# Designs tried in a protein design run: peptides against a protein of PDB entry 3QIS. Part 168

Target 1, 334 residues: chain A of PDB entry 3QIS
Amino acid sequence: PSLELSRREFVFENVKFRQLQKEKFQISNNGQVPCHFSFIPKLNDSQYCKPWLRAEPFEGYLEPNETVDISLDVYVSKDSVTILNSGEDKIEDILVLHLDRGKDYFLTISGNYLPSCFGTSLEALCRMKRPIREVPVTKLIDLEEDSFLEKEKSLLQMVPLDEGASERPLQVPKEIWLLVDHLFKYACHQEDLFQTPGMQEELQQIIDCLDTSIPETIPGSNHSVAEALLIFLEALPEPVICYELYQRCLDSAYDPRICRQVISQLPRCHRNVFRYLMAFLRELLKFSEYNSVNANMIATLFTSLLLRPPPNLMARQTPSDRQRAIQFLLGFLL

## One batch from the design tools (peptide; made by RFdiffusion4, then SolubleMPNN)

Design b2_p18_7_s3 (from b2_p18_7, 6 letters changed)
Fold by OpenDDE base, seed 5:
Structure b2_p18_7_s3 (fold): chain B 334 residues (1-334), chain A 18 residues (1-18)
Amino acid sequence: as target 1 above (334 residues)
Amino acid sequence: SMTAEQLLEEAIREAEEE
């Protein structure tokens, strides 16, 4: 069996968070026998491609002189955004198109990724006084390493490094401040806030705006700005309530005094973001007659974002654990 | 009416009193 491929090299320029790119090529059976094709893993890989790449179809049959179109789809989700922001991964891959009882055909995938404030740590963002697209990639790596070291020192109760010589970090990320300020000014009376989805085009404009500028006003509807806040919180590599405190939050869920003591043990930036979000959400609940927002809806929505189970416990989350997590958050909304 | 800055200042102050 043999195949002819219309193209073998693919370049994906300016790949961004949540922006789908597609490239197409044709494969033709130029042989005299039917053939089965499939994309196969390379040696030591579990998957035929990286998590941000997909082939459609990834397998199939071709009769003699038959042709099929294959789509290569590049999409950076919350699952790939952090490793691409840090430069740990890149928009580079090699696909192996295998022909049953035939040859392997290699496809080269290349391109560049544009960093996002989405999927960046709260610690790193508190050190970024400028939009992330103005920060050199080398400095992003240094800011993530320094942020990890400060988190570890804070958890170990080691004396804070001398506050004197480095630019003081922000109390909260400017991106969180901008999103919450907009919602507080313009969305408190918005009917069905956090219940109506935003528009995908407006969400992309909001992400691009926060990555490239410090706007006076965020573009898009109140629903799109509200959904952008949810996407931001979901994309955080470490949730607003750090994984190390997850079990203690569940254990304290029915004791409001212990709940406050658990929150006081968060790293400064995480603690400030948590309290700022709770203050905003309590204020939003005062307008429930206008916005149709209630404490149970908000607690249910934000619990999955703010209080995520550690990756090792994700498969074991019980309905009881979920109810305790909701009860923990309700103690800050009521 | 409170501002988002006032909400942040309140959230920081609650952090210093705990």
Scores: peptide ipSAE 0.124, ipTM 0.810, DockQ to the pose 0.885
Fold by OpenDDE base, seed 1:
Structure b2_p18_7_s3 (fold): chain B 334 residues (1-334), chain A 18 residues (1-18)
Amino acid sequence: as target 1 above (334 residues)
Amino acid sequence: SMTAEQLLEEAIREAEEE
């Protein structure tokens, strides 16, 4: 069996979080026998491609002289955004198109990723006084490393933050401040807030706006700004409530005093973001007659975002654990 | 009406009182 490929090199320029890019190529059976093709893992890989890449179709049959179009889709989800922001991973891959009883065909994937404030740690973002796209990638790595070290120091209660005004971290990420400020100013009376989905085009504009600027106003509908806040919280590499405190939150869920003490143990930036979000959501609940938002809906929605199970426990989350997690948040909304 | 600044100040103040 033999295949002809119309292209073998693919370049994905300016890849962004949640922005789908597609490149297409054709494969043709230039042989005299039917063939089965498939994308196969490289040696030591579990998957035929990196998590941000897919082939469609990834397998199939071709009769002699048959041609099929294959789409290579690049999409950076929440699962890939953090490692791409840090430069730990890159828009580079090699695909192996295997022909049954034939030879392998190699496809080269390359490109560049544009960092996002989405999928960046709260600690790193608190050190970023400028939009992330103005920060050199080398400095992003340093900021993440420094942020990790300062998180550990903060948890250990060891070192007072040096009061030097120029180097003082933000109390909350400017991106969170901008999202919440906008929602507070313009969305408190928005019917079905956090219940109606945003527009995908507006979400992309909001992401690009936050990544590239410090706007006076966020573009898009209140629904899109609200969903952008949810996406931001979901994309955090570590949830607003650190994984280390997850079980303590569940254990304290029915004791509001212990719940507050658990939150006080958060790193400063996480604690500030949590309290800021809770203050915002409590204020939003005062307008429930206008926005149709209730505490149970908000607690249910935000629990999955703010209080995620650690990766090692994710497969073991019980309905009881979820209810405790909801109850934990309810204690801050009521 | 509170401002987002007031919400942030409240969130910070609650963090300093604990």
Scores: peptide ipSAE 0.108, ipTM 0.802, DockQ to the pose 0.828
Fold by OpenDDE base, seed 3:
Structure b2_p18_7_s3 (fold): chain B 334 residues (1-334), chain A 18 residues (1-18)
Amino acid sequence: as target 1 above (334 residues)
Amino acid sequence: SMTAEQLLEEAIREAEEE
């Protein structure tokens, strides 16, 4: 069996978080026998492609003289955004299109990724006084490394932030400040806030706006701005409540005094973001007659974002653990 | 109404008192 491929080299320019790109090519059975094709893993890989790439279809049959279109879809989710932002991964891959009892056909995937404030750590963002697209990628790596070291120092209670030598970090990421400021100013009376989904086009505009500028006003509807905040929190590599404190939050869920003591042990930026979000959400709850928002809904929604189980516990999360996590947040909303 | 800046200042102040 043999295949003819219309193209073997694919370039995905300006790949962005949550923006689907597609490139298509044709495969044709120029042989005299039916053939089965599949994308196969390389020798050391478990998957035929990187997590941000897929082929559709990834397998199939071709009759003699049959042609099929294959779509190569590039989509950066929350699962790939952090490693692409840091430059640990890149928009580069090699696909192996295998023909049963035939040859392997290699496809080259290349391109560039545009970094996002989505999927960047709170610590790194607190050091970014400018939009992330103005920051050189080399400096993003340094900022993440420095942020990790400062997180560790903060957790160890060892060194007060050395006021002297480094530019003082922001108290909260400017991106969170902008999102919350907008919601606070314009969305407190918005019916079904955090319940109505945003528009995908508006979400992309908000992401692009926060990545490229410091806007006076965030574009889009209040629902899109609200969903952008949720997406931001979901995409954080480390949740607002650090994984190290997850179990202590559950254990303290019914003791408001211990709950506060657990939050005080967060790294400064995480603690500030947590308290700022709780202050905003408490203010939003005062407008419940207008926005239809209640504490149980908010606690349930934000628990999955702010108080995520560590990856090793994800598969073991019980309904009781989820209820304790919700109760922990309720103690800051009521 | 409070501003988001005032909410942040309050959240920071609570952080310095603990």
Scores: peptide ipSAE 0.109, ipTM 0.805, DockQ to the pose 0.850
Fold by OpenDDE base, seed 2:
Structure b2_p18_7_s3 (fold): chain B 334 residues (1-334), chain A 18 residues (1-18)
Amino acid sequence: as target 1 above (334 residues)
Amino acid sequence: SMTAEQLLEEAIREAEEE
């Protein structure tokens, strides 16, 4: 069997978080026998491509002189955004198009990723006084490393943060401040807030706005701004309530005093974000007659975002654990 | 209306009183 490929090199320029890009190519059976094609893993890989890449179709049959179009889809989800922001991963891959009893055809994938404040740690964002797209990639790496080291120091040593670092971190990320400020000013009376989905185009505009600027006003509907806050919280590499405190939150869920003591043990930026979000959500609940928002809905929605089970426990989360997690958050909303 | 700054200041003050 033999194939002819219309192209073998693909460039995905300016790849962004949650923005789908597609490149198409054609394969033709120029042989005299039917053939089966498939994308196959390299020798040491479990998958034929990186998590942000997909081929469609990834396998198929071609009769002699038959032709099929293949789409290469690049999409950066929450699962790939953090490693792409740090430059640990890149928009580079090699696909192996295998022909049964035939040859391997190599496809080269290349491109560039544009960093996002989505999928960046709260610690790193508290050190970023400018939009992430204004920060050199080398400095992003340093900020993530320094943020990790300070989180570890803050967890291990009640040593006062040595005031000698010339730039004090922000109390909360500017991105969280902007999202919450907008919602507080404009969305408290919004009917079905956090219940109506945003528009995908508006979500992309909000993400790009927060990545590139410090706007006076966030673009899009209140629903899109509300969903952007949810997406931001979901995309955090470390949730607002650190994984180390997850079990203690569940264990304390019915004791409001212990719940507060657990929150006081969060790293400063996480603690500030948590309290800021709870203050906002308590204020939003005062407008329940206008926005149709209630404490149970909010607690259910935000618990999955703020109080995520650590990866090792995710598969074992019981309905009781979920109810305890909701009850923990309810103690800050009521 | 409270500002987001006032909400943040309140959230921080609650943090210092605990």
Scores: peptide ipSAE 0.093, ipTM 0.790, DockQ to the pose 0.898

Design b2_p18_7_s4 (from b2_p18_7, 6 letters changed)
Fold by OpenDDE base, seed 2:
Structure b2_p18_7_s4 (fold): chain B 334 residues (1-334), chain A 18 residues (1-18)
Amino acid sequence: as target 1 above (334 residues)
Amino acid sequence: SMTSEELLAEAIAEAEAE
């Protein structure tokens, strides 16, 4: 079997979080026999591509002189955003298009990723006084490393070593402040807030706005701004309630005093974000007659975002654990 | 009406009192 490929090199410029890019190419059976094609893993890989890439179709049959269009889709989800923000991964891959009993054809994928405040740690964002796109990538790496060390020191109650000339971190990420400030000012009377989905175009504008600027006003509908807050919280590499405290939150869920003591043990930025969000949500609940928001809905929604099970426990979460997690959050909303 | 800054300040003050 033999194929002709219309293109073998693909460049994805300015890849962004949640923005789909597509490049297409044609394959043609220029042989005299039917062929089966498939994208196959490289020698040490479990998958034929990186998590942010896919081919469609990824396999198929071609009769002699038949042609098929293949789409290469690049999409950075919450599952890939953190490793791309840190520069641990890059928009580079090699795809192996295999012919059954034939040759391998190599496709080169390249490009660049534009960092997002979405998928960046709360600790790193508290050290970013400017939009993430203004921060040199080298400094992003340093801020992430420093953020990890400061989280660890905070959790260990290690005496802060010399407050060296490092600028004091923000109390909360400016991005969270901007989202919550907007919602507090403009969305408290919004009917079906957090129940109506935002517009995808507006969500992209909000993300781009937060990544590139410090706006006076966030663009888009209140629903889009509300969903952007949810997306932000979901994309956090470490949830607002750190994984280390997850079980203690469940164990304390029916004792409000112990719940507060568990929250006090969060890293400063995580604790501040948690309390700020709870203060906002308590205010939002005062407008329940207008916004149709109730404590059970909010607790159910935000619990999955703020109090995520550690990855090793995610598959084992019981309905009881979920109810305890909701009850934990309810103790801060009521 | 409370500002978001006041809400943040309250949330932080609760953090210093605990």
Scores: peptide ipSAE 0.237, ipTM 0.852, DockQ to the pose 0.873
Fold by OpenDDE base, seed 5:
Structure b2_p18_7_s4 (fold): chain B 334 residues (1-334), chain A 18 residues (1-18)
Amino acid sequence: as target 1 above (334 residues)
Amino acid sequence: SMTSEELLAEAIAEAEAE
């Protein structure tokens, strides 16, 4: 069996968070026998491609002189955004198209990724005074490493944050401030806020706006700005309530005094973001007659974003654990 | 009416008082 491929080299320029790119090629059976094709893992890989790449179809059958179109889809989700922002991973892969009882065909995938404030740590973003696209990639790596070391020092109650450094961190990320400021000014009376989906085109414009500028006004509907805040919180590499406090939040869920003491143990930037979001959501609940927002809906929605189980516990989360997590957050909304 | 800056200042003050 043999195949002819119309293309073997693919370049994906300016790959962005949540922006789908597609490249297509044809495979043709130029042999005299039917053939089965499949994409196969390389040696030591569990999957035929990286998490941000897929082939469609990934397998199939071709009669003699038959041709099929294959789509290569590049999509950076929340699961790949952090490792691409840090440069730990890159838009590079090799696909192996296997022909049963035949030859392997290699496809080269290359390109460049454009960093996003989505999927970047709260600590790193508090150190960024400018949009992320203005920050050199080398400096992004240094800011993430320095932010991790600062978090660890804060948790250990060691050296006071060097309050004397000329470049004090922001109290909260400018991106969070911009999103919450917009919603607080313009969306408190918005009917069905956090219940109506945003527009995908507007979400992409909001992401690009926050990555490239410090806008006076965020573009798009209040629904799109509200969903952009949810996407931002979901894409955080570590949730607003750090993973190390997850179990203590569940254990304290019915004691408001212990709940506050657990929050006081968060790193300063995480604590500030948590308190700022809770203050905003309490104000939003005062307008429930206009926006149809209630405490149970908000607590259910934001608990999954703010109080995520550690990756090792995800498969073990009980309905009781979810109810305790919701009850923990309700104690800050009421 | 509170501003977003006042809301942030309140949130910081609460976080420093704990």
Scores: peptide ipSAE 0.247, ipTM 0.858, DockQ to the pose 0.863
Fold by OpenDDE base, seed 3:
Structure b2_p18_7_s4 (fold): chain B 334 residues (1-334), chain A 18 residues (1-18)
Amino acid sequence: as target 1 above (334 residues)
Amino acid sequence: SMTSEELLAEAIAEAEAE
């Protein structure tokens, strides 16, 4: 069996977080026998492609002289955004199109990724006084490394070594401040806030706006700005409540004094973001007659974002653990 | 009415008092 491929090289320029890109090619059975094709893993790979890449269809049959279109879809989700932002991973892959009882066909995937403040650590963002797209990629790596070390020092209550004239970090990421400031100014009376989804085009505009500028006003509807805040919190590599404190939050969920003591042990930027979000959400709850927002809804929504189980415990999360996590957050909203 | 700056200042002041 044999195939003819219309292309074997694909370039995905300016790949962005949550922006789908598609490249198409044709495969044709130029043989005299039916062919089964499939994308197969390379040696030592578990998957036929990287997590941000997909082929559709990834397998199929072709009769003699039949042609099929294959879509190569590039989509950076929360699961790939962090490693792409740091430059640890890149928009590069090799796909192996296998023909049953035939030969392999290699496809080269290349391109460039544009960094996002989404999927960047709170520690790194507190060190970024400019939009992430103005920060050299080499400096993003250094900022993540420095941010990890500062997180560890903060958790250990180690006095920051007076490392030289490095500008003091922001109290909270400017991106969080901009999102919360907008919602506080314009969305407190918004009906169904955090219950109505935003528009995908507006979400992309908000992400691009935060990645490239420090706007006076965030574009889009209040629903899109609210969803952008949720997406930001979900995309964090380390949740606002660090994984190290997850179990202690559950254990303290019914003791408000211990809950506060657990939060005081967060890294400074995480603690500041947590308290700022809680202050905002308490203000939002004062307008419940206008926005239809209640403490149970907010606690249920934000608990999954702020208090995520560590990856090793995710498969073991019980309904009791979820209820404790909600109760922990309720103690800061009431 | 409280400002976002005042909300942030409150959140920070609670952090310095603990």
Scores: peptide ipSAE 0.241, ipTM 0.854, DockQ to the pose 0.846
Fold by OpenDDE base, seed 1:
Structure b2_p18_7_s4 (fold): chain B 334 residues (1-334), chain A 18 residues (1-18)
Amino acid sequence: as target 1 above (334 residues)
Amino acid sequence: SMTSEELLAEAIAEAEAE
């Protein structure tokens, strides 16, 4: 069996968070026998491609002289954004198109990723006074490393923030401030806020805006700005409530005093973001007659974003754990 | 009316008082 491929090299320029790119090619059975093709894992890989890449179809049959179109889809989700922002991964892969009883065909995937404030740590973002696209990639790596070290020091209560460091970190990421400021100014009276989805095009504009600028106003509808805040919180590599405190939040869920003490143990940036969000959401709840927002809805929505189970416990979350997590957050909204 | 800056200031002040 043999295949002819219309293309073997694919370049995905300017790959961005949540922006789908597609490249297509054709495979043709130029042989005289039916063939089965499949994309196969490389040696020691579990998957035929990286998490941000997909082939469609990834397998199939071709009759003699049959041709099929294959789409190579590049999509950076919340699951891939952090590793691409840090430069731990890149828009590079090799696909192995296997022909049953035939040879392998190699496809080269290349490109460039444009960093996003989405999927970047709160600690790193607090050190970024400029849009992330203005920050050199080398400095992003250094900021993540420094952010990890400062998080560890903060957890150990060992070093008062040296008042003499010429570059004090922001109290909260400017991106969170911009999103919350916009929602507070313009969305408190928005009917069905956090219940109506945003527009995908507007979400992309908001992401691009936050990555490239410090806008006076965020573009898009209040629903799109609200959803962008949810996407931002969901994409955080470490949730606003650090994984280390997850179980303690559940255990304290019915004791408001212990809940506050658990929050006080968060790293400064995480604690500030948590309290800022809670203050905003409490204000939003005062406008419930206009925005149809209630504490149970908000607690249910934001709990999954702010209080995520650590990766080792995700598969084991019980309905009781979810209810405790909601109850924990309710204690800050009521 | 409270500003976003006041919301942030409240959130920070609560953090320093605990």
Scores: peptide ipSAE 0.247, ipTM 0.855, DockQ to the pose 0.864

